Peptides against a protein of PDB entry 3T6J. Designs and how they scored, part 196

Target 1, 375 residues: chain A of PDB entry 3T6J
Amino acid sequence: PIVESYIGFIESYRDPFGSRGEFEGFVAVVNKAMSAKFERLVASAEQLLKELPWPPTFEKDKFLTPDFTSLDVLTFAGSGIPAGINIPNYDDLRQTEGFKNVSLGNVLAVAYATQREKLTFLEEDDKDLYILWKGPSFDVQVGLHELLGHGSGKLFVQDEKGAFNFDQETVINPETGEQIQSWYRSGETWDSKFSTIASSYEECRAESVGLYLCLHPQVLEIFGFEGADAEDVIYVNWLNMVRAGLLALEFYTPEAFNWRQAHMQARFVILRVLLEAGEGLVTITPTTGSDGRPDARVRLDRSKIRSVGKPALERFLRRLQVLKSTGDVAGGRALYEGYATVTDAPPECFLTLRDTVLLRKESRKLIVQPNTRLE
Target 2, 372 residues: chain A of PDB entry 3T6J as posed
Amino acid sequence: PIVESYIGFIESYRDPFGSRGEFEGFVAVVNKAMSAKFERLVASAEQLLKELPWPPTFEKDKFLTPDFTSLDVLTFAGSGIPAGINIPNYDDLRQTEGFKNVSLGNVLAVAYREKLTFLEEDDKDLYILWKGPSFDVQVGLHALLGHGSGKLFVQDEKGAFNFDQETVINPETGEQIQSWYRSGETWDSKFSTIASSYEECRAESVGLYLCLHPQVLEIFGFEGADAEDVIYVNWLNMVRAGLLALEFYTPEAFNWRQAHMQARFVILRVLLEAGEGLVTITPTTGSDGRPDARVRLDRSKIRSVGKPALERFLRRLQVLKSTGDVAGGRALYEGYATVTDAPPECFLTLRDTVLLRKESRKLIVQPNTRLE

## One batch from the design tools (peptide; made by RFdiffusion4, then SolubleMPNN)

Design b2_p20_7_s1 (from b2_p20_7, 16 letters changed)
Fold by OpenDDE base, seed 5:
Structure b2_p20_7_s1 (fold): chain B 375 residues (1-375), chain A 20 residues (1-20)
Amino acid sequence: as target 1 above (375 residues)
Amino acid sequence: ELEERLEERRRRLEERLAER
């Protein structure tokens, strides 16, 4: 077997400033079959990057083809096991030295093992589809998230010598119609500039890329889905995201106005974006459970994903990227914190919904180290 | 038999976590 190991101070999610890494270590075995799917995605990555909703001037000048491998984790030591990894975490290094993507396949499989009876906040008609396609949709989302999410976008930089990595005279900000007015100076990084919102903001961008690009037929074909199956995978992927946005409220602390998990905050932001799109795309309905206690249902109108959802996400995702590229911290913070704000304002009443989410909270899944045997 | 043991261990761990 091909063995991979990752050991060191890698993830900075526990640092409020996104700078200090937590010590993490794992040993894993390469899943060759799943890796083959990701290799196909890598082969199409350069073309798919062109489908992202920003000008080529805001994309990396050269696509550095990464390795993308699916891993079955044997041992993991850390505070949390991710579904996917894109390393290094430093954007400057990603642009110059390249990056590596991994999917922790057996971790995803564990997440998939949800019993129908325990599925919360879904309509009964959606539960069967969700169970059937959750796994495949996760594979699609993680692949896109890591490879084309974290792997996309250019940072405008002025180096120590005063040279720019972009043409100041010709590059136009698509949001303002003006020339680029801000950039990263020498010594400034994504994390150093955006600080407290950097991790969550980047996760939001990556998740949004996944949702946006999963609508592309080529992506679904790469993963082996066509026709009605492809449409179901799309639907379940989007449905999962809006549901996750609701579930995310568990990780919000109202008393401190603080989010405790970057990915969940990101998912809530996406939910807010899609709710803002309106037109019946996403509906959250408070209900009463069979136990007589508060419950809720999330509905996603499949027919409006492309007509309403995609344009809304396109605009939002473009704004995220432009603000990131230009190092516009003020604009980025205003945008992101605006969507990340949790209030009890009608019609959603998110603080009230949070109580419902907490009431319906599932027990935390314990991931146990697998045993290996020689066949 | 190994799967059963793993499930039992998982159950015990879940019970301990629920008590905290």
Scores: peptide ipSAE 0.000, ipTM 0.253, DockQ to the pose 0.020
Fold by OpenDDE base, seed 4:
Structure b2_p20_7_s1 (fold): chain B 375 residues (1-375), chain A 20 residues (1-20)
Amino acid sequence: as target 1 above (375 residues)
Amino acid sequence: ELEERLEERRRRLEERLAER
């Protein structure tokens, strides 16, 4: 077996300022079969990057072919086990030196083990599809999230010598129609500038990339899905995201007006974006459960994913990238915190929904170290 | 009809997983 490992101060999710890494490490075995799919995705990455909703000037100047491997984790030391990893976490290094992507395949599999009876907030008609396609859709989402999410976009930088990595005269901000007015100075990083929102913002961008690009037939073909299967994978991927946005409310602390989990905050933001799109794309309906207690149902209109969802996500994702590239912290914070705000305003009444989410909270999953055997 | 389609898809997925 091919063994991979890493160890160090890597992820900064636990740092409120997004700067200090948590010590973590893993030992894993390469899943060759799944890795082959990701290799195909890598082979198409340069082309797929062009499908992202920002000008090439906001993308990396040179495509650097990354590694992408699916790993079955044997041991993981850390506060949380991710589904995927993109390293290094330094955007400047990603742009100049490249990066490596990892999917933790068996971690994803654990997420799939939800019993139908315990599956909350979905319509009954969607539960079977969700169970069937959750795994495959997650593989697609994680692949896109890591490779084309975290692995995409350019930071505009002025170096120590005063040189810019972009043409100040010709590069236009697609949101403002003006020349670039802000950038990262020497020594400034994504995390240092965006600080408290950096981690969640970046996760939101990466998740949005996943949703956006999963609509591309080539992506689904790479993962071996065609026709009706491909459409189901898309549907379940989007459905999972909007559901996750509702579930995210568990991780909001109203008394402190803060989020306790960056990924969940990101997913809530995406939910808000898709709700804002309107037109019946996403509907959250408070209901009464069989136990007589509050419940809720999330409905995603499959027929409106491309017509309503995609354009909304496109606009949002572009804004995220432009603000990131230009180091516009004020604009970025205004945008992101706006969508991340949890109120009890109608029609959604998110604070009330939060109570429902907490009431329906599932028991925390226990992840147990797997055994590996040679046959 | 939906159940039949789901069963067929499940079968196909299982076959693909087994080939792996």
Scores: peptide ipSAE 0.000, ipTM 0.242, DockQ to the pose 0.287; fails the geometry check
Fold by OpenDDE base, seed 1:
Structure b2_p20_7_s1 (fold): chain B 375 residues (1-375), chain A 20 residues (1-20)
Amino acid sequence: as target 1 above (375 residues)
Amino acid sequence: ELEERLEERRRRLEERLAER
């Protein structure tokens, strides 16, 4: 088998400022079959990047073909095991040197191994579909998230010599219609500049890229889905995201007004964006469970994903990217924290829903090192 | 105490499983 490993200070999710990496390490085996799908995605990446909702001037100047591999983790030393990894976590290096993507395939398999009767917050008619396509949809989402999410976008930089990596005279901010008025100075990084929101903001951008691009026919074809299957994968991917946004409330601490998990915060933000789109796209309905206790149902109107969801996500995603590219921390924080705010305001009453989420909390899974043998 | 430690570990794993 092909073995991959890494060790070191990698992810900064546990740092409140998003800067200090957690020391971790893993040993994994390459899943060749799944990796082949990701390689096809890589082959189309340059073209797919053009489908993202920002001008080419906000995209990387030169596409650098990354590696993308699906891994089955044998051992992982750290506070937890992610579903995917994009490294390095330095935007400057990503832009100039490239990056590597990995999907932790067997971690994903554990994540979606949920019994139907324990699946919360979905309509009964969606549960079977969700169970069937959660895995495949995760593959699509992770691939897009890592490769085209984290792997996309340009930071506008003025170097130590005063030179810009963009044409100040010709590059136009698509949101304002004006020339670029802010950028990263020498020594400034995404993490240092956006600080407390950097990690979750970036995850939100990456997740949004996944949702947005999964609507592209070529993407589903790459993963081997056609016709009704492709539509189901899309639906389940979006459904999973909006459900995750509700589940995310578990990771919000009202007393501290903070989020304890960057990805879940990101998913909540996306939920808020899609709720804001209105028109019946997403509906969260408080209900009463069979036990007489509070429950909830998330509904996603499949027919409105493209007509309502996509445009909303397009606008939001473009704003995320523009604010990121220009280093507009004030604007970025205002946008992101606005959507990340958890209140009990009607109609959603998210703080009340949080109580429901906590009440319906599923049993936590324990991931154990797999038994490995040579045959 | 062991149960509490196990629960904490489970919590952390669940959180990281959400990461991509």
Scores: peptide ipSAE 0.012, ipTM 0.279, DockQ to the pose 0.023; fails the geometry check
Fold by OpenDDE base, seed 3:
Structure b2_p20_7_s1 (fold): chain B 375 residues (1-375), chain A 20 residues (1-20)
Amino acid sequence: as target 1 above (375 residues)
Amino acid sequence: ELEERLEERRRRLEERLAER
């Protein structure tokens, strides 16, 4: 088998300032069959990048073809096992030198092992579809998240010699209609400027890219879905995201007004964006469980994903990218923290919902390292 | 009707997975 490994200070999710990497490492075996799907996605990446909702001037000047491999993890040393990885975690290196993507396929498979009776916060009518398509939808989401999420966008930079990597006279900020007024100076990085929100903000951008691009027919075709199956995969992917946004409340600490998990914060932000879109796209309804205790249901209107959801996400995702590209920390923080704020304000009453989420919390899953052998 | 569709989709999914 083909064996891949890495080791070092890589992910900064545990650093409150998003700067210092946690020491981690893995040993994995290449899943050739799944890797072939990601290779097809890579082959379409340059074209799909053009579908993202920002001007080409805010995208990488030069497309660098990355590697994308599906891996079955044999050993992982770290505080948590991700579903996917995009490295290096330096935006400047990503845009100038390139990057590598991996999907941890067997980690995803474990996440799919949920019993129907234990599946919380979904309507009964959605549970069977959710169980059926959770796996495939996750494959799509992870692929897009890593390759076209983390792998997209440009940072505007002025180097140490005063040269810009963009034309100051012609590049226009699509949000303001004005010339670019801010950028990264020499020595400034994404993490150094956006600090406490950098990791979660980037995850939110990547997740949003996944949701946005999964609507593209070519994406679903690459993963082998067509017709009604493709639509179900899209629906379940979006449904999973809004559900995850509710589940995310577990990782919010009201007393400290902080989030303990960057991805969960990101998912909550996306939920807030889609709720704000209104028009019945997403509905969270407090209910009473069979045990007489508080419960809740998340409903996503399938018919409004493209008409209501996509435009809302488009605008939001564009704003995320523009603020990131221009190094506008004040604007970025205002936007992101605005959506990441958890209050008990009606109609959602998120702090109350948090109590419900905690009450319905599932038992923690145990991840066990597998063995493998040659037959 | 939904049950029939789900069974068909499950079958198709299994076929695709078997190609791995």
Scores: peptide ipSAE 0.000, ipTM 0.237, DockQ to the pose 0.295

Design b2_p20_7_s2 (from b2_p20_7, 7 letters changed)
Fold by OpenDDE base, seed 2:
Structure b2_p20_7_s2 (fold): chain B 375 residues (1-375), chain A 20 residues (1-20)
Amino acid sequence: as target 1 above (375 residues)
Amino acid sequence: ALEEEKAAREARRAARLAAR
């Protein structure tokens, strides 16, 4: 078997300032079959980057072909086990030196072992479809999230010598119609500038890229989905995201007005964007469970994903990227914190929904390290 | 890195329990 490992201060999600990495380590075995799908995705990455909703001037000048492998984790040391990894976590290095992508396949598999009876917040008609396609849809999402999410976009930089990595005279901000007015100076990084929102903001961008690009037929073909199966994978991927946005409320602390988990905050933001799109795309309905206690149902209208959801996500994702590229912290914070705000305002009443989410919280799953045997 | 929702939940619960 091919064994991969990493050890070090890698992920900064636990640092309020997004700067200090937590010490992590894993040992994993390469899943060759799944890795082959990701290799095909890598082969198409340069073309797929052009499908992202920003001008080429806001994309990397040169595509650096990364490695992408699917791994089955044997051991993991850290505060949390990711489903996917894109390293290094430095945007400047990603742009100049390249990056590596990893999908932790068996971590995903554990998440899918949800019993139908324990699946919360879905309509009964969606449960079987969700169970069937959660795994495959998540593989698609992770691949897109890591490779084309974290692996996309350009930071506008002025170096120590005063040179720009973009043409100041010709590059136009698509949101303002004006020339670029802000950029990263020497020594400034994504994390240093965006600080407390940097991690969650970037995860939101990456998740949004996944949702947006999973609509592309070429992506689904790479993963082996065509026709009705492809449409079901799309539907379940989007359904999973809107459900995750509701579940995310568990990680909000009302008393402190803060989020405890960057990815969950990101998923809540996406839910808010899709709710704002309106037109019946996403509906969250408070209900009463069979036990007589509060419950909720999330409904996603499949027929409106492309007509309503995609345009809403396109606009939002473009704004995220433009603000990131230009180092516009004020604009970025205003946008992101606006969507990340949790109130009890109607019609959603998110604080009330949070109580429901907490009430319906699933029992803690224990992830146990697998044993491998040589047959 | 995309953290699995359940894995992230569990890790934080474990951290809270360890802090108590």
Scores: peptide ipSAE 0.029, ipTM 0.459, DockQ to the pose 0.019; fails the geometry check
Fold by OpenDDE base, seed 1:
Structure b2_p20_7_s2 (fold): chain B 375 residues (1-375), chain A 20 residues (1-20)
Amino acid sequence: as target 1 above (375 residues)
Amino acid sequence: ALEEEKAAREARRAARLAAR
């Protein structure tokens, strides 16, 4: 088998300022079959980047072909096991030197083994589809999230010599219609400027890229889905995201007004964006469970994903990218924290829903190191 | 990185319970 590993101070999610990496390491075996799908995605990446909802001037000047591999993890040392990884975590290096993507396939597979009777917050008619397509949809989402999420977008930079990596006279901000008015100065980074929101904001951008691009027929074809299957994969991917946004409330601490997990905060933000789109796209309904205690149901209208969901996500994702590219911390924080705010305001009453989420919380499962054998 | 640790933990436990 082909063995891959990495070790070091890599992810900064546990640093409130997004700067200090946590020490982690893994040893994994390459899954050749799944890696082949990601290689096809890589082969299409340059074209798919053009489908993202920002001008080419906000995208990388030169596409650097990354590696993308599906891995079955044998051992992982750290506070948490990711489903996917994009490294390095430095945007400047991603743009100038390239990057590597991995999907931890067996971590994803574990996530798929949800028993129907334990599946919370879904309508009964969605549960079977969700169980069937959660795995495949998540493979699509991880691939897009890592490769075209984290692997996309340009930072506008003025270097130490005063030179710009963009034409100040011709590049127009698509949100304002004006010339670019802000950028990163020498020594400024994404993490240093956006600090407390940097990790979650970037994860939100990457997740949004996944949802947005999974609507593209070429993406589904790369993963081997066509016709009704492709539509079901799309539906389940979006359904999973809106459900995840509700589940995310577990990781909010009302007393401290803070989030304890960056990806969950990101998923909540996406839920808020899709709820704001209205028109019956997403509905969260408080219910009473069979046990007589509070419950909830999330409903996603499949017929409105493209007509209502896609335009809402397009606008939001463009704003995320433009604010990131221009280093507009004030605008970025205002946008992101606005959607990340958790209140008990109607109609959603998110703090009340949080109580329901906590009540329905499943016991934390332990991930145990697998044994491998050659048969 | 995409952290699905919680979902992954839930799925492994479900798989173990089903094998039993």
Scores: peptide ipSAE 0.037, ipTM 0.435, DockQ to the pose 0.033; fails the geometry check
Fold by OpenDDE base, seed 5:
Structure b2_p20_7_s2 (fold): chain B 375 residues (1-375), chain A 20 residues (1-20)
Amino acid sequence: as target 1 above (375 residues)
Amino acid sequence: ALEEEKAAREARRAARLAAR
């Protein structure tokens, strides 16, 4: 077997300022079959990057082919096991030196072992589809999230010598129609500038890239889905995201007005974007469970994904990227915190929904170290 | 990094803390 190891101060999610890494380490074995799918995705990455909703001037000047490997984790030391990793976490290094992507495949498999009777917040008609396609849809989402999410976009930089990595005269901000007015100065990084929102904002961008690009037929083909299966994978991927946005409320602390998990905050933001799109795309309905206690149902209109969802996500994703590229912290914070606010305002009443989410919270899954056998 | 399980775990911990 091919063994990979990972050790060091890497992920900064526990740092409120997004700068200090937590010490983590793992040993894993390469899953060759799943890695082959990601290799096909990598082969198409340069073409797929062109499908992202920003001008080429806001994309990396040169595509650096990354490594992408699916790993089965044997041991993990840290506060939590991720489903996917993109390293290094330094955007400057990603742009100049490249990056590596890994999917922790067996972590994903454990996450999806949900019994139908325990599946919360879905319509009964969606439960079977969700169970069937959750795994495959998540593979698609992880691949896109890591490779084309975290792996995409340019930061506008002025170096120590005063040189720009973009043409100030010709590059136009697609949101304003004006020349670029802000950039990263020497010594400024994504994390240093965006600080408390940097991690969650970047995760939101990456998740949005996944949802947006999963609509492309070529992506589904790479993963081996065609026809009705491809449409079901798309539907379940989007359904999973809107459900995750509701589940995210568990990680909000109303008393402190803060989020405790960056990815969950990101998913809530996406839910808010898709709710704002309206037109019956996403509906969250408070209900009463069979136990007589509060419950809720999330409905996603499949027929509205492309017509309503995609345009809404396109506009939002473009705005995220433009603000990131230009280092516009004020604009970025205003946008992101606006969608990340949790109030009890109608019609959604998110604070009330949070109580429902907490009430319906599933027991914590315990991930234990597996045993390996040589056959 | 995608941390679904971590997020779920932190949410549970937070819920326990809020219930005290």
Scores: peptide ipSAE 0.030, ipTM 0.442, DockQ to the pose 0.017; fails the geometry check
Fold by OpenDDE base, seed 3:
Structure b2_p20_7_s2 (fold): chain B 375 residues (1-375), chain A 20 residues (1-20)
Amino acid sequence: as target 1 above (375 residues)
Amino acid sequence: ALEEEKAAREARRAARLAAR
């Protein structure tokens, strides 16, 4: 078997300022069969990057072919086990030197082992479909999130010598119609500038890329889905995201007005974007459970994903990227914190829904890391 | 890094418990 490992100060999710890495390490075995799907995705990455909703001037100048492998984790030392990883975490290095992607396949498999009776916040008619396609849809989402999410976009930089990595005279901000007015100076990084929102903002961008690009037929084909199956995978991927946005409320602390998990905050933001799109795309309905206690249902109208959802996500995702590229912290913070705000305002009443989410919270799962042997 | 919702919740909970 092919064994991969890494160790070091890598992820900064536990740092409120997004700067200090947590020491972590893993040992994993390559899953060759799953890796082959991701290799096909890598082969299409250069073309798929062009489908992202920003001008080429906001994308990396040169496509650098990354590694992408599916890994079965044998041991992971850290505060949490991710489903996917994109490293290095330095945007400047990603755009100039390249990056590596991994999907932690057996971590995903554990997450998918949900019993139907324990599946919360879905309509009964969606539960079987969700169970059937959760795994496959996650593979798609992870691949897109890592490779084309974290692996996309350009930071505008002025180096220590005063040289720009973009043409100041010709590059236009698509949101303002004006020339580029802000950029990263020497020594400034994504994390240093965006600080408290950097991690969650980037995760939101990556998740949004996943949802947006999973609508592309070529992506589904790469993963082996066609026809009705492809449409079901798309539906379940989007359904999972809006459900996750509701579940995310568990990680909000009202008394401190803060989020405790970057990815969950990101998913809540996406839910807010899709709710704002309106037109019956997403509906959250408070209900009463069989136990007589509060419950809720999330409904996603499949027929409106492309007509309503995609355009809303496109506009939002473009704004995220433009603000990131230009280092516009004020604009980025205003946008992101606006969607990340949790109130009890109608019609959603998110603080009330949070109580429902907490009430329906599943018992903590223990992840047991296996041994493996060659026979 | 992408954390699946359940996996992330579980992992963070595990981490918090381990840090106590």
Scores: peptide ipSAE 0.044, ipTM 0.540, DockQ to the pose 0.021; fails the geometry check

